# Ledger of designs, part 21: peptides against a protein of PDB entry 2YKT

Target 1, 231 residues: chain A of PDB entry 2YKT
Amino acid sequence: SRSEEMHRLTENVYKTIMEQFNPSLRNFIAMGKNYEKALAGVTYAAKGYFDALVKMGELASESQGSKELGDVLFQMAEVHRQIQNQLEEMLKSFHNELLTQLEQKVELDSRYLSAALKKYQTEQRSKGDALDKCQAELKKLRKKSQGSKNPQKYSDKELQYIDAISNKQGELENYVSDGYKTALTEERRRFCFLVEKQCAVAKNSAAYHSKGKELLAQKLPLWQQACADPS

## One batch from the design tools (peptide)

Design b1_p14_1_s3 (made by RFdiffusion4, then SolubleMPNN; from b1_p14_1, 7 letters changed)
Fold by OpenDDE base, seed 5:
Structure b1_p14_1_s3 (fold): chain B 231 residues (1-231), chain A 14 residues (1-14)
Amino acid sequence: as target 1 above (231 residues)
Amino acid sequence: ELDKLLAEAEELKK
């Protein structure tokens, strides 16, 4: 029946969220944490590299013929420091605005969805059982009427059951339909939440990349000329 | 897509 089909669809939405979406989201969070850790590692390694570059700049500054190159090397290190500061800000946002919030949501969601599905199933079954009962009673009544010498005696009761069946069928269909809409809305809400949090991260990431691009674009021409200019 | 699915739900309700 149409109601049975819609019921199956509704259950499948909840099952998909619980069995596919939520596990995938947990994995996404885990991969995000790994990515964050790797970027932190890059930060650490970069510090060592650019500290060593500063040392080379110091040596240049102490030389007789390469003093101006010392300043260039210092500027290169300073630009990196500024870019790194921006990266750290981005990472904080990545952690606090995306990972932490997603982790909190996914942790609470399993119990919520299980309860929601159970509630839906219970009410759906209740309405279905009530309908089945009325249908069975009507069938019994019709059998009695066919065997009776006075079938008119049962006409009023038959009408009552027909009306009851019609009403209960309508109620069941409405309930299942609303259930399906609710389930789809729940699924969409979860995707929207992910998208919104990812947008926040994207904004901060854009700021990081923009800052780096601007600083390097400003300084790189100067650095490229340093060796061509007379000392 | 959601709107289409919601419309489908309404059709199944009839």
Scores: peptide ipSAE 0.033, ipTM 0.670, DockQ to the pose 0.055; fails the geometry check
Fold by OpenDDE base, seed 2:
Structure b1_p14_1_s3 (fold): chain B 231 residues (1-231), chain A 14 residues (1-14)
Amino acid sequence: as target 1 above (231 residues)
Amino acid sequence: ELDKLLAEAEELKK
């Protein structure tokens, strides 16, 4: 029946979220944590590299013929520091606005979805059983009426069962339909949440890239000219 | 896609 098909579709939505979406989201979070760790490693390694660059700048500043190049090297290190600060802010956002929030949601979601599916199944079964019972009673009544010399005796009761079946059928169809809509909405909400959190990270990432581009674009021409302008 | 599926759900009620 149509209601049975819709019921199967509803259950499949919940199963897809629980068995496909949530495990995939957990993997996504794990990959994100690995990515964060790698970026933190890059940050630390970069600090060492540019600290060493500062040392080279100090030596230039102490030289007799290359003093001005010391300032250039210091500027290079300073620009890196500013870019690094933006990266750190991006990483904080990546952790706090994406990974942590997704992790919190996915941990709670398994229990929530299980309960929601169970509730739906219980109520759907209850309504289905009630309908089946009324249909069975009507069938029994009709059988009795066919064997009776006075079928009119059962006419009022037959009408009552017909009405009850119609009402229960309608209730079941409405319930299953609403259940399917709810399930689809729940699925969409989860994808939307992921998209929204990823957008927040993208905004912070854009700020990092923009700052780096601006700083380097401003200073690079000066640095390139430094060796052509002897002191 | 969601709207399509919701419409299909309404048709299944009939």
Scores: peptide ipSAE 0.033, ipTM 0.656, DockQ to the pose 0.053; fails the geometry check
Fold by OpenDDE base, seed 4:
Structure b1_p14_1_s3 (fold): chain B 231 residues (1-231), chain A 14 residues (1-14)
Amino acid sequence: as target 1 above (231 residues)
Amino acid sequence: ELDKLLAEAEELKK
């Protein structure tokens, strides 16, 4: 029946969220944490590299013929410091605005969805059983009427059952339909939340890249000219 | 796609 088909679809939506979406989201969070850790590692490693660059700048500053190149090397290290500061800010946002919030939601969602599905199933079954009972009673009544010497005796009751069946069928169909809509909206809400949080990350990432590009674009021409200028 | 599915649900309800 149409109601049975829609019921199956509804259950499948909940199952998809619970068995596919949520596990995948947990994995996504885990991969995000790994990515965060790696980027933090990059920051640490970069510090060592640019500290060493500063040392080279110090040596240039102490030289007789390369003093101005010392300033260039110091500027390179300073620009890097500013870029890394921006990266750290991005990482904080990545952690706080994406990972933490997703982790909090996915942790609670399994219990919520299980309860929601159970509630739907219970009510759907209740309505279905009531309909089935009414249909069975009508069938019994019709058999009794066919075997009776006075079939007219059962006519009013038959009409009552027909009406009841119609009403219960409609109620079941409406309930299942609403259930399906609810399930679909629950699924969409979860994807939308992910998209929105990822958009925030993207904005922060863009800010990081923009700042780096601006700083480098400003200084790089000067650095490139440094060796061409007479000492 | 959601709108389509919702429309289908409405048709099933009729």
Scores: peptide ipSAE 0.033, ipTM 0.637, DockQ to the pose 0.056; fails the geometry check
Fold by OpenDDE base, seed 3:
Structure b1_p14_1_s3 (fold): chain B 231 residues (1-231), chain A 14 residues (1-14)
Amino acid sequence: as target 1 above (231 residues)
Amino acid sequence: ELDKLLAEAEELKK
């Protein structure tokens, strides 16, 4: 029946969220944590590299013929420091605005969805059973009427059961329809939340990239010319 | 997409 099909679809939505979406989201969070760790590692390694560059700048500053190149090397290290600060801010946002919030939600979601599905199933079954009972009673009544010498005695009761069946069928269809809409909305809400959180991270990432590009674009021509200029 | 799915749900209800 149409109601049975819609019921199955509704259950499948909840099952898909619980068995496919949520596990995949947990994996996404795990991969995000790995990515964060790797980027933190890059930041740490970069610090050592640019500290060594500063040392080279110090040596240049102490030289008689390369003093100005010392300043260039210091500027290179400083620009990198500023870029790394932006990266750290991006990583904090990545952790706090995406990973932590997704993790909090996904951990609570299993219990919520299980309860929601159970509530839906219980009510759906209750309505279905009531309908089945009325249909069974009508069938019994019709059999009794066929065997009776006075079938008209049961006509009013037959009409009552027919009306009851019609009403209960309508109620069941409405309930499962609403249930399906609710389930689809729940699924969409979860994807939307992911998209929104990813957008916040993307904004911070854009800021990081823009700052780096601006700083390097400003200084690079100066650095490129430094060796050609007389001391 | 959701609106389409909701519309389909309404058709199943009929």
Scores: peptide ipSAE 0.034, ipTM 0.653, DockQ to the pose 0.057; fails the geometry check

Design b1_p14_1_s4 (made by RFdiffusion4, then SolubleMPNN; from b1_p14_1, 5 letters changed)
Fold by OpenDDE base, seed 3:
Structure b1_p14_1_s4 (fold): chain B 231 residues (1-231), chain A 14 residues (1-14)
Amino acid sequence: as target 1 above (231 residues)
Amino acid sequence: MLDELLEKARELKK
């Protein structure tokens, strides 16, 4: 029946979230943690590299003929420091605003959805069973009436069952329809949450890249001319 | 409502 079809669709939505979306989300979080770790490694390695660059700047500043190049090298290291600060802010946001929050949500979601599905199934079954019972009773009544010497005595009861069946059928159809809409809303909510959290991370990432571009664009021409214009 | 929902669901599965 159409109500049974809708019921199956509803169940499938819940199952898709639990068996496809949530596991995929867990994997996404795991990959995010790996990415975070790699970026932390890059940050640490970069610090060592630019600290060494500062040392080269110090040597230049101590030289007779390359003093001005010392300032250039120091500026390069300073720009890196500022860019690094932006990266660290981005990483904090990446961890706190995306990974942690997604992990918290997915950890609790399986139990929640399981309970929600079970509740839906229980109520759907209850309504279905009640409908089936009424249909069975009507059939039984009709058989009795057909074999009776006084069929008219069953007429009122027959009408009552017909009415009950109609009402229960409508109620069941409405219930499964609402269930389906609810399930779809649950699914959409989870995707929206992911999108929104990713947007927040994207904003922070944009700030990081913008700052880096700005600083380098400002200083690079100066640095490029340093050797051509000896002091 | 049920018929409309069913139709939409069927279309998405095509």
Scores: peptide ipSAE 0.159, ipTM 0.833, DockQ to the pose 0.037
Fold by OpenDDE base, seed 1:
Structure b1_p14_1_s4 (fold): chain B 231 residues (1-231), chain A 14 residues (1-14)
Amino acid sequence: as target 1 above (231 residues)
Amino acid sequence: MLDELLEKARELKK
């Protein structure tokens, strides 16, 4: 029946969220944490590299013929520090605004969806059982009427059951239809949340890249000229 | 959204 088909579709939406979306989201969070850790590692390694560059700048400053190059090397290290600060800000946002929030939601969602599905199933079954009962009673009544010497005795009751069945069928169909719409909305809400949080991450990442580009574009011509113009 | 989800979950458990 139409109602049965719609019911199956509704259940499948909930099952897809619980069995496919949520596990995939947990994996996404795990991969995000790994990515964060790797970027933190890059930050640490880069610090060591540019600290060593500062040491080279100190040596240049102490030299007799390369003093001005010391300042250049110091500037290179300073620009790196500024770029790295931007990266750290991006990482904080990545952690606090995306990973933490997703982790909290996915944990709560398992319980919520289970309860929601159970509630839907219980009510759907209740309405279905009530409909089946009325249909069964009508069938019994018709059998009695067929065997009776006075079928007209049961005519009013038959009409009442027919009306009841029609009403209950309509209620069941409406309930299942609304249930399906609700389930689809729940699914969409979860994807939208992910998209919105990822957009925030993208904006922060763009800011990081923009700042780095600006700083390097400003200083690179100066650094390139340093060796061409000895003091 | 987190608070909303939590509240809905509590309501469904009653």
Scores: peptide ipSAE 0.012, ipTM 0.541, DockQ to the pose 0.052
Fold by OpenDDE base, seed 2:
Structure b1_p14_1_s4 (fold): chain B 231 residues (1-231), chain A 14 residues (1-14)
Amino acid sequence: as target 1 above (231 residues)
Amino acid sequence: MLDELLEKARELKK
């Protein structure tokens, strides 16, 4: 029946969230944590590299003929520091606004969805059983009427069952329909949450990239000409 | 309404 088909679809939505979406989201979070760790490692390694560059700048500053190049090397290191500060801010956002929040949501979601599905199933079954009961009673009544010398005796009761069946059928269909809409909304809400959180991270990432581009664009011409100029 | 939803669902499966 139509209602049965819709019921199956509704259950499948919940199952898809629980068995496909949530596990995939957990994996996404895990991959994100790995990515974060790698970026943190890059930041640390970069610090060592540019600290060493500063040392080279110090040596240049102490030289007789390369003093001005010391300043250039210091500037290079300083620009890196500023870029790294932006990266750190991005990483904080990545951790706090995306990973942590997603982890919290997915952790709570399994219990919630299980309960929601169970509630839906229970109510759907209840309505279905009530409908089946009325249908069975009508069938019994019709059998009695068919064998009776006075079928008119059962006419009023038959009409009552017919009306009851009609009403219960309508209620069941409406309930299942609403259930399906609710399930789809639940699914959409979860995807939207992911998208929105990813957008927030993207904005912060954009700030990092923009700052880096601006700083390097500003200084690079100066650095490129440094060796061409006399001391 | 139910028929419409079923139709949409079937379309999504294609």
Scores: peptide ipSAE 0.034, ipTM 0.595, DockQ to the pose 0.037
Fold by OpenDDE base, seed 4:
Order: structure tokens, then C-alpha cells, then sequence
Structure b1_p14_1_s4 (fold): chain B 231 residues (1-231), chain A 14 residues (1-14)
């Protein structure tokens, strides 16, 4: 029947979220944590590299003929520090605004969706069983009427069952229809949440890249001229 | 409404 088909579709949406989307989201979060860890590792490794650069700057500052190059090397290290500060801010946002929030939601969602599906199934079954019962009773009544010498005796009761079946059929169809719409909305909401959180990450990432480009563009001409114009 | 939703669902499966 139409209602049965829609019922199956509704259940499949919930099952898809629970069995496909949520596990995939958990994996996404895990991969995000790995990515965060790698970026933190880059920050740590970069610190070591530029600390070593500062040491080279100190040596230049102590020399008689390369003192001005010491200042250049220190500026390079300072710009790096500022760029890394922007990266750390981006990483904090990545962790707090994306990973943590997704992790909290996906953990709660399994229980929520299971309960929602069970509630829907219970109510759908209840309405379906009530409809089946009325249909069965009507069938029994019609059999009795066919074997009776006075079929008119059952006419009022037959009409009552027909009306009940019509009403219950309508209620079941409406319930299943609403259930399907609700399920699709639940699915869309989860994808939208993911997209919105990714947009926030993208904005923060853009800010990091923009700041780095700005700082380097400002200082690079000065650094490039340092060797051509000794003091 | 139910028929419309069923039709949309079928179209999405194509």
C-alpha cells in the first residue's frame, strides 16, 4: 500500500542517519583530530626552525660586517611568530567550534534517533493494527450478512466499520506522511549543521592565510634589499 | 500529499 511504502521510506531515512551518516561523522571527527595534531606538530617544528634562525641572527649581530643582517633575521623570526599566532587561533576555533561541537552532537544523536524511530514505529504500528482490526471485523460482518436471512440487520454496523476504516486510513496516511517529512528534515538539519561549521572553519582559515600574506608582503622587499645595501 | 511525496521519492531514486 501507499502508506506501507512511505513507512518503509521513513524508516530508511532514520536508518541511513544512524548507520551511515553518524558513523561517517565520527570518522570525520577522528580525521579532524588527526589533522589538528599534525598542524600542531607543524607549529612545534616551525618554532625549532625559527629559533635556530634567531641564533643565526645573533651571530650576525655580533659580527663587524653583518650587523644589519642580524636585524633582518630577527624580523623574519618575528613575522613567523605572528603568523603562528594566527594559526593557533585558527586551530582553537577548529577544535572548539567544529570538532567539539560535532562530537557532542553525534554522541547524543544515536540515543535521540533511536528513541525517535522507536516512537514512530510504535505509533505507526498502533494505527496500522487498529486499521487491520476494523478491516477484519468488516470482513467477518459481511460473511455473516451473506449467510443471514436478514442482511439488513447488519447494515448499520457495516456502515460504522466503513466509516471507521476511512478515518483510520486517513489518520495513518497523514501520520506516515508527516513522519517522512520530519525524517527528511532531521537529515537535512544535520548536513546543514556540518556545512555551517565548515564555513566557520573556512573563514578562520582565510584569516590566517590573509594575515600571513599581508605580513610577508610588507616585509619581503626590505629583506630582499638587505644584502645589496650593506651598512 | 502522500502521493506527491511518494512520487518525489521515486524521482529521487532515478
Amino acid sequence: as target 1 above (231 residues)
Amino acid sequence: MLDELLEKARELKK
Scores: peptide ipSAE 0.034, ipTM 0.584, DockQ to the pose 0.036

Design b1_p14_2 (made by RFdiffusion4)
Fold by OpenDDE base, seed 2:
Structure b1_p14_2 (fold): chain B 231 residues (1-231), chain A 14 residues (1-14)
Amino acid sequence: as target 1 above (231 residues)
Amino acid sequence: EYLEEHENLWETED
């Protein structure tokens, strides 16, 4: 029946969220943490590299013939510091605004979805059982009427059951239909949340890349000409 | 009760 099919669809939505979406989201979070860790590793390694560059700059500054190149090397290290600071800000946002929040949500979602599904199933079954009962009673009444010497005695009651069945059928169909819409909305809400949080991360990432590009574009020409005219 | 408490679990805050 239409209601049975819609019921199966509804249950499948919840099942898909619970068995596919949530596990996949957990994996996404895990991969995000791995990515964060790798970037943190890059940050640390880069610090060592540019600290060593500063040391080279110090040596240049102490030299008689290369003093001005010391400033260039210091500028290179400083630009790196600024870029790195921007990266760290991005990483903080990535962690706090995306990963942590998603982790909190997904952790709570299993119980929520189970309860939501259970509520739906309970009410759906209740309505279904009530319908079945009315149908069974009508069937019994018809059997009694067929065996009776006065079938007209049961006519009004038969009409009442027919009406009740019609109403209960409609109610069940509406409930299941609404349940399906609700389930789809639940699914969509989860994806929307992910998209919106990812957008925030993307904005921060864009800021990082923009800052780096701007700083390097500004200084690189100066650095490239530094060896042309010794002081 | 749990459903009511977490009905907005996936809503983003402005």
Scores: peptide ipSAE 0.310, ipTM 0.877, DockQ to the pose 0.717
Fold by OpenDDE base, seed 5:
Structure b1_p14_2 (fold): chain B 231 residues (1-231), chain A 14 residues (1-14)
Amino acid sequence: as target 1 above (231 residues)
Amino acid sequence: EYLEEHENLWETED
């Protein structure tokens, strides 16, 4: 029946969230933590490289013929420091605004979804059982009427059961339909949360890339000219 | 009720 099909669809939405979405989200969080760790590793390795570059700048500054190139090398290291600071801010936001929040939500969601599904199932079954009972009673009444010498005495009661069945059928269909919409809304809300948090990450990432681009665009022409003019 | 307490679990803060 239509109501049975809609009921199956509703249950499948909850099952999909619990068995597909939430595990995938946990994996996403884990991959995010790995990504964060890798970026921290890059940061550390980069520090060593640019510290070594500073050393080269010191040597240039001590030379008789390459003093100005020392300043260039120091500027390169300083720009790196500023870019690194922006990266650290981005990573902080990535951790606090995305990973931590997702981890907190997904941890609490299993119990919530189980309870929500159970509540729906209980009420759906209750309405279904009430409908089945009325249908069974009508069937019994019709059997009695068919075997009776005076079938008209059951006509009013038959009409009452028919009306009750119609009402209960409508209530069940509406409840299951609303249940399906609710389940889809629950699923959508979770994806929307992820999208919105990723937007925050994207904003911070854009700031990091913009800062780096601006700093390098400002200085790179100067650095490229440094060897052309030894004065 | 756990459902009521966590009904807004996935809402973002403005």
Scores: peptide ipSAE 0.312, ipTM 0.879, DockQ to the pose 0.677
Fold by OpenDDE base, seed 3:
Structure b1_p14_2 (fold): chain B 231 residues (1-231), chain A 14 residues (1-14)
Amino acid sequence: as target 1 above (231 residues)
Amino acid sequence: EYLEEHENLWETED
């Protein structure tokens, strides 16, 4: 029946969220943590490299003929430091505003979805059983009427059962239909949350890249000219 | 009760 098919679809939506979406989201969080760790590693390695560059700048500053190049090397290291500070701020936001929140929500969601599905199933079954009972009673009444010398005696009761069946059938169909819409909405909310959080990450990333580009674009011409201007 | 408390679990706060 249409009602049975829609019921199956509803259950499948909940099952898909529980068995596909949530496990995949847990994996996404794990991959995010790995990515964060790798970026922290990059920051650490970069610090070592630019600290070594500063050392080269110190040597230049100690020389008689290359003092100005020492300042250039120091500026290169300083600009990098500023870029790395921006990256660290982005990573902090990435951790606190995305990963931590997703981890908390996905953990709480298991119980929520189980309870939601159970509530739906219980009410769906209750309405279905009530409908089946009325149909069974009508069938019994019709059998009694066929064997009776006065079938008209059962006419009013038969009409009452027919009306009850019609109403219960409609209620069941509406409930299952609403259940399906609710399930789809639950699924959509989860994807929307992910999209919105990824938009925030994208904005932070764009700001980081923009700042780095601006700083380097400002200084690079100066650095490129340093060797051409002996003083 | 748990359902009501977590109805907006996936809403973003602006």
Scores: peptide ipSAE 0.310, ipTM 0.876, DockQ to the pose 0.690
Fold by OpenDDE base, seed 1:
Structure b1_p14_2 (fold): chain B 231 residues (1-231), chain A 14 residues (1-14)
Amino acid sequence: as target 1 above (231 residues)
Amino acid sequence: EYLEEHENLWETED
């Protein structure tokens, strides 16, 4: 029936969230933590590299003919430090605003979805059972009427059951339809949360890249000319 | 009830 099919669809939405979305989201969070760790590792390794560059700048500053190049090398290291500071800010936001929040939400969601599905199933079954009971009673009544010498005795009761069945059928169909819409909304809300949090990450990432581009664009022409005019 | 307490579990803040 229409209501039975819609009921199956509704249950399948909840099942998909619990068995596909939430496990996949947990994996996404795990991959995000790995990515964060790798970026932190890059930051640490870069520090070592540019500290070594500063050492080269110190040697240039101590030379007789390359003193000004020491300042250039120091500037290169300083620009990197500023870029890395921006990266660290981005990583902090990535951790606190995306990973931690997603982890908290997905952990609480299993119990929520189980309870939501159970509530829907209980009410759907209750309405279905009530409808089945009325249909069964009407069938029994019709059998009695067919074998009776006075069928008119059952006419009013038959009409009452027909009306009750019609009303209960409509109520069940509406409830299941609303349940399906609710389930789809629950699914959509979860995806929207993920999208919006990823948008925040994207904005922070854009700021990091913009800062780096601006700093390098400002200094690079100066650095490129440093060897052309020795002093 | 757990359902009521977590009705807005997946809402984002602006």
Scores: peptide ipSAE 0.311, ipTM 0.878, DockQ to the pose 0.711

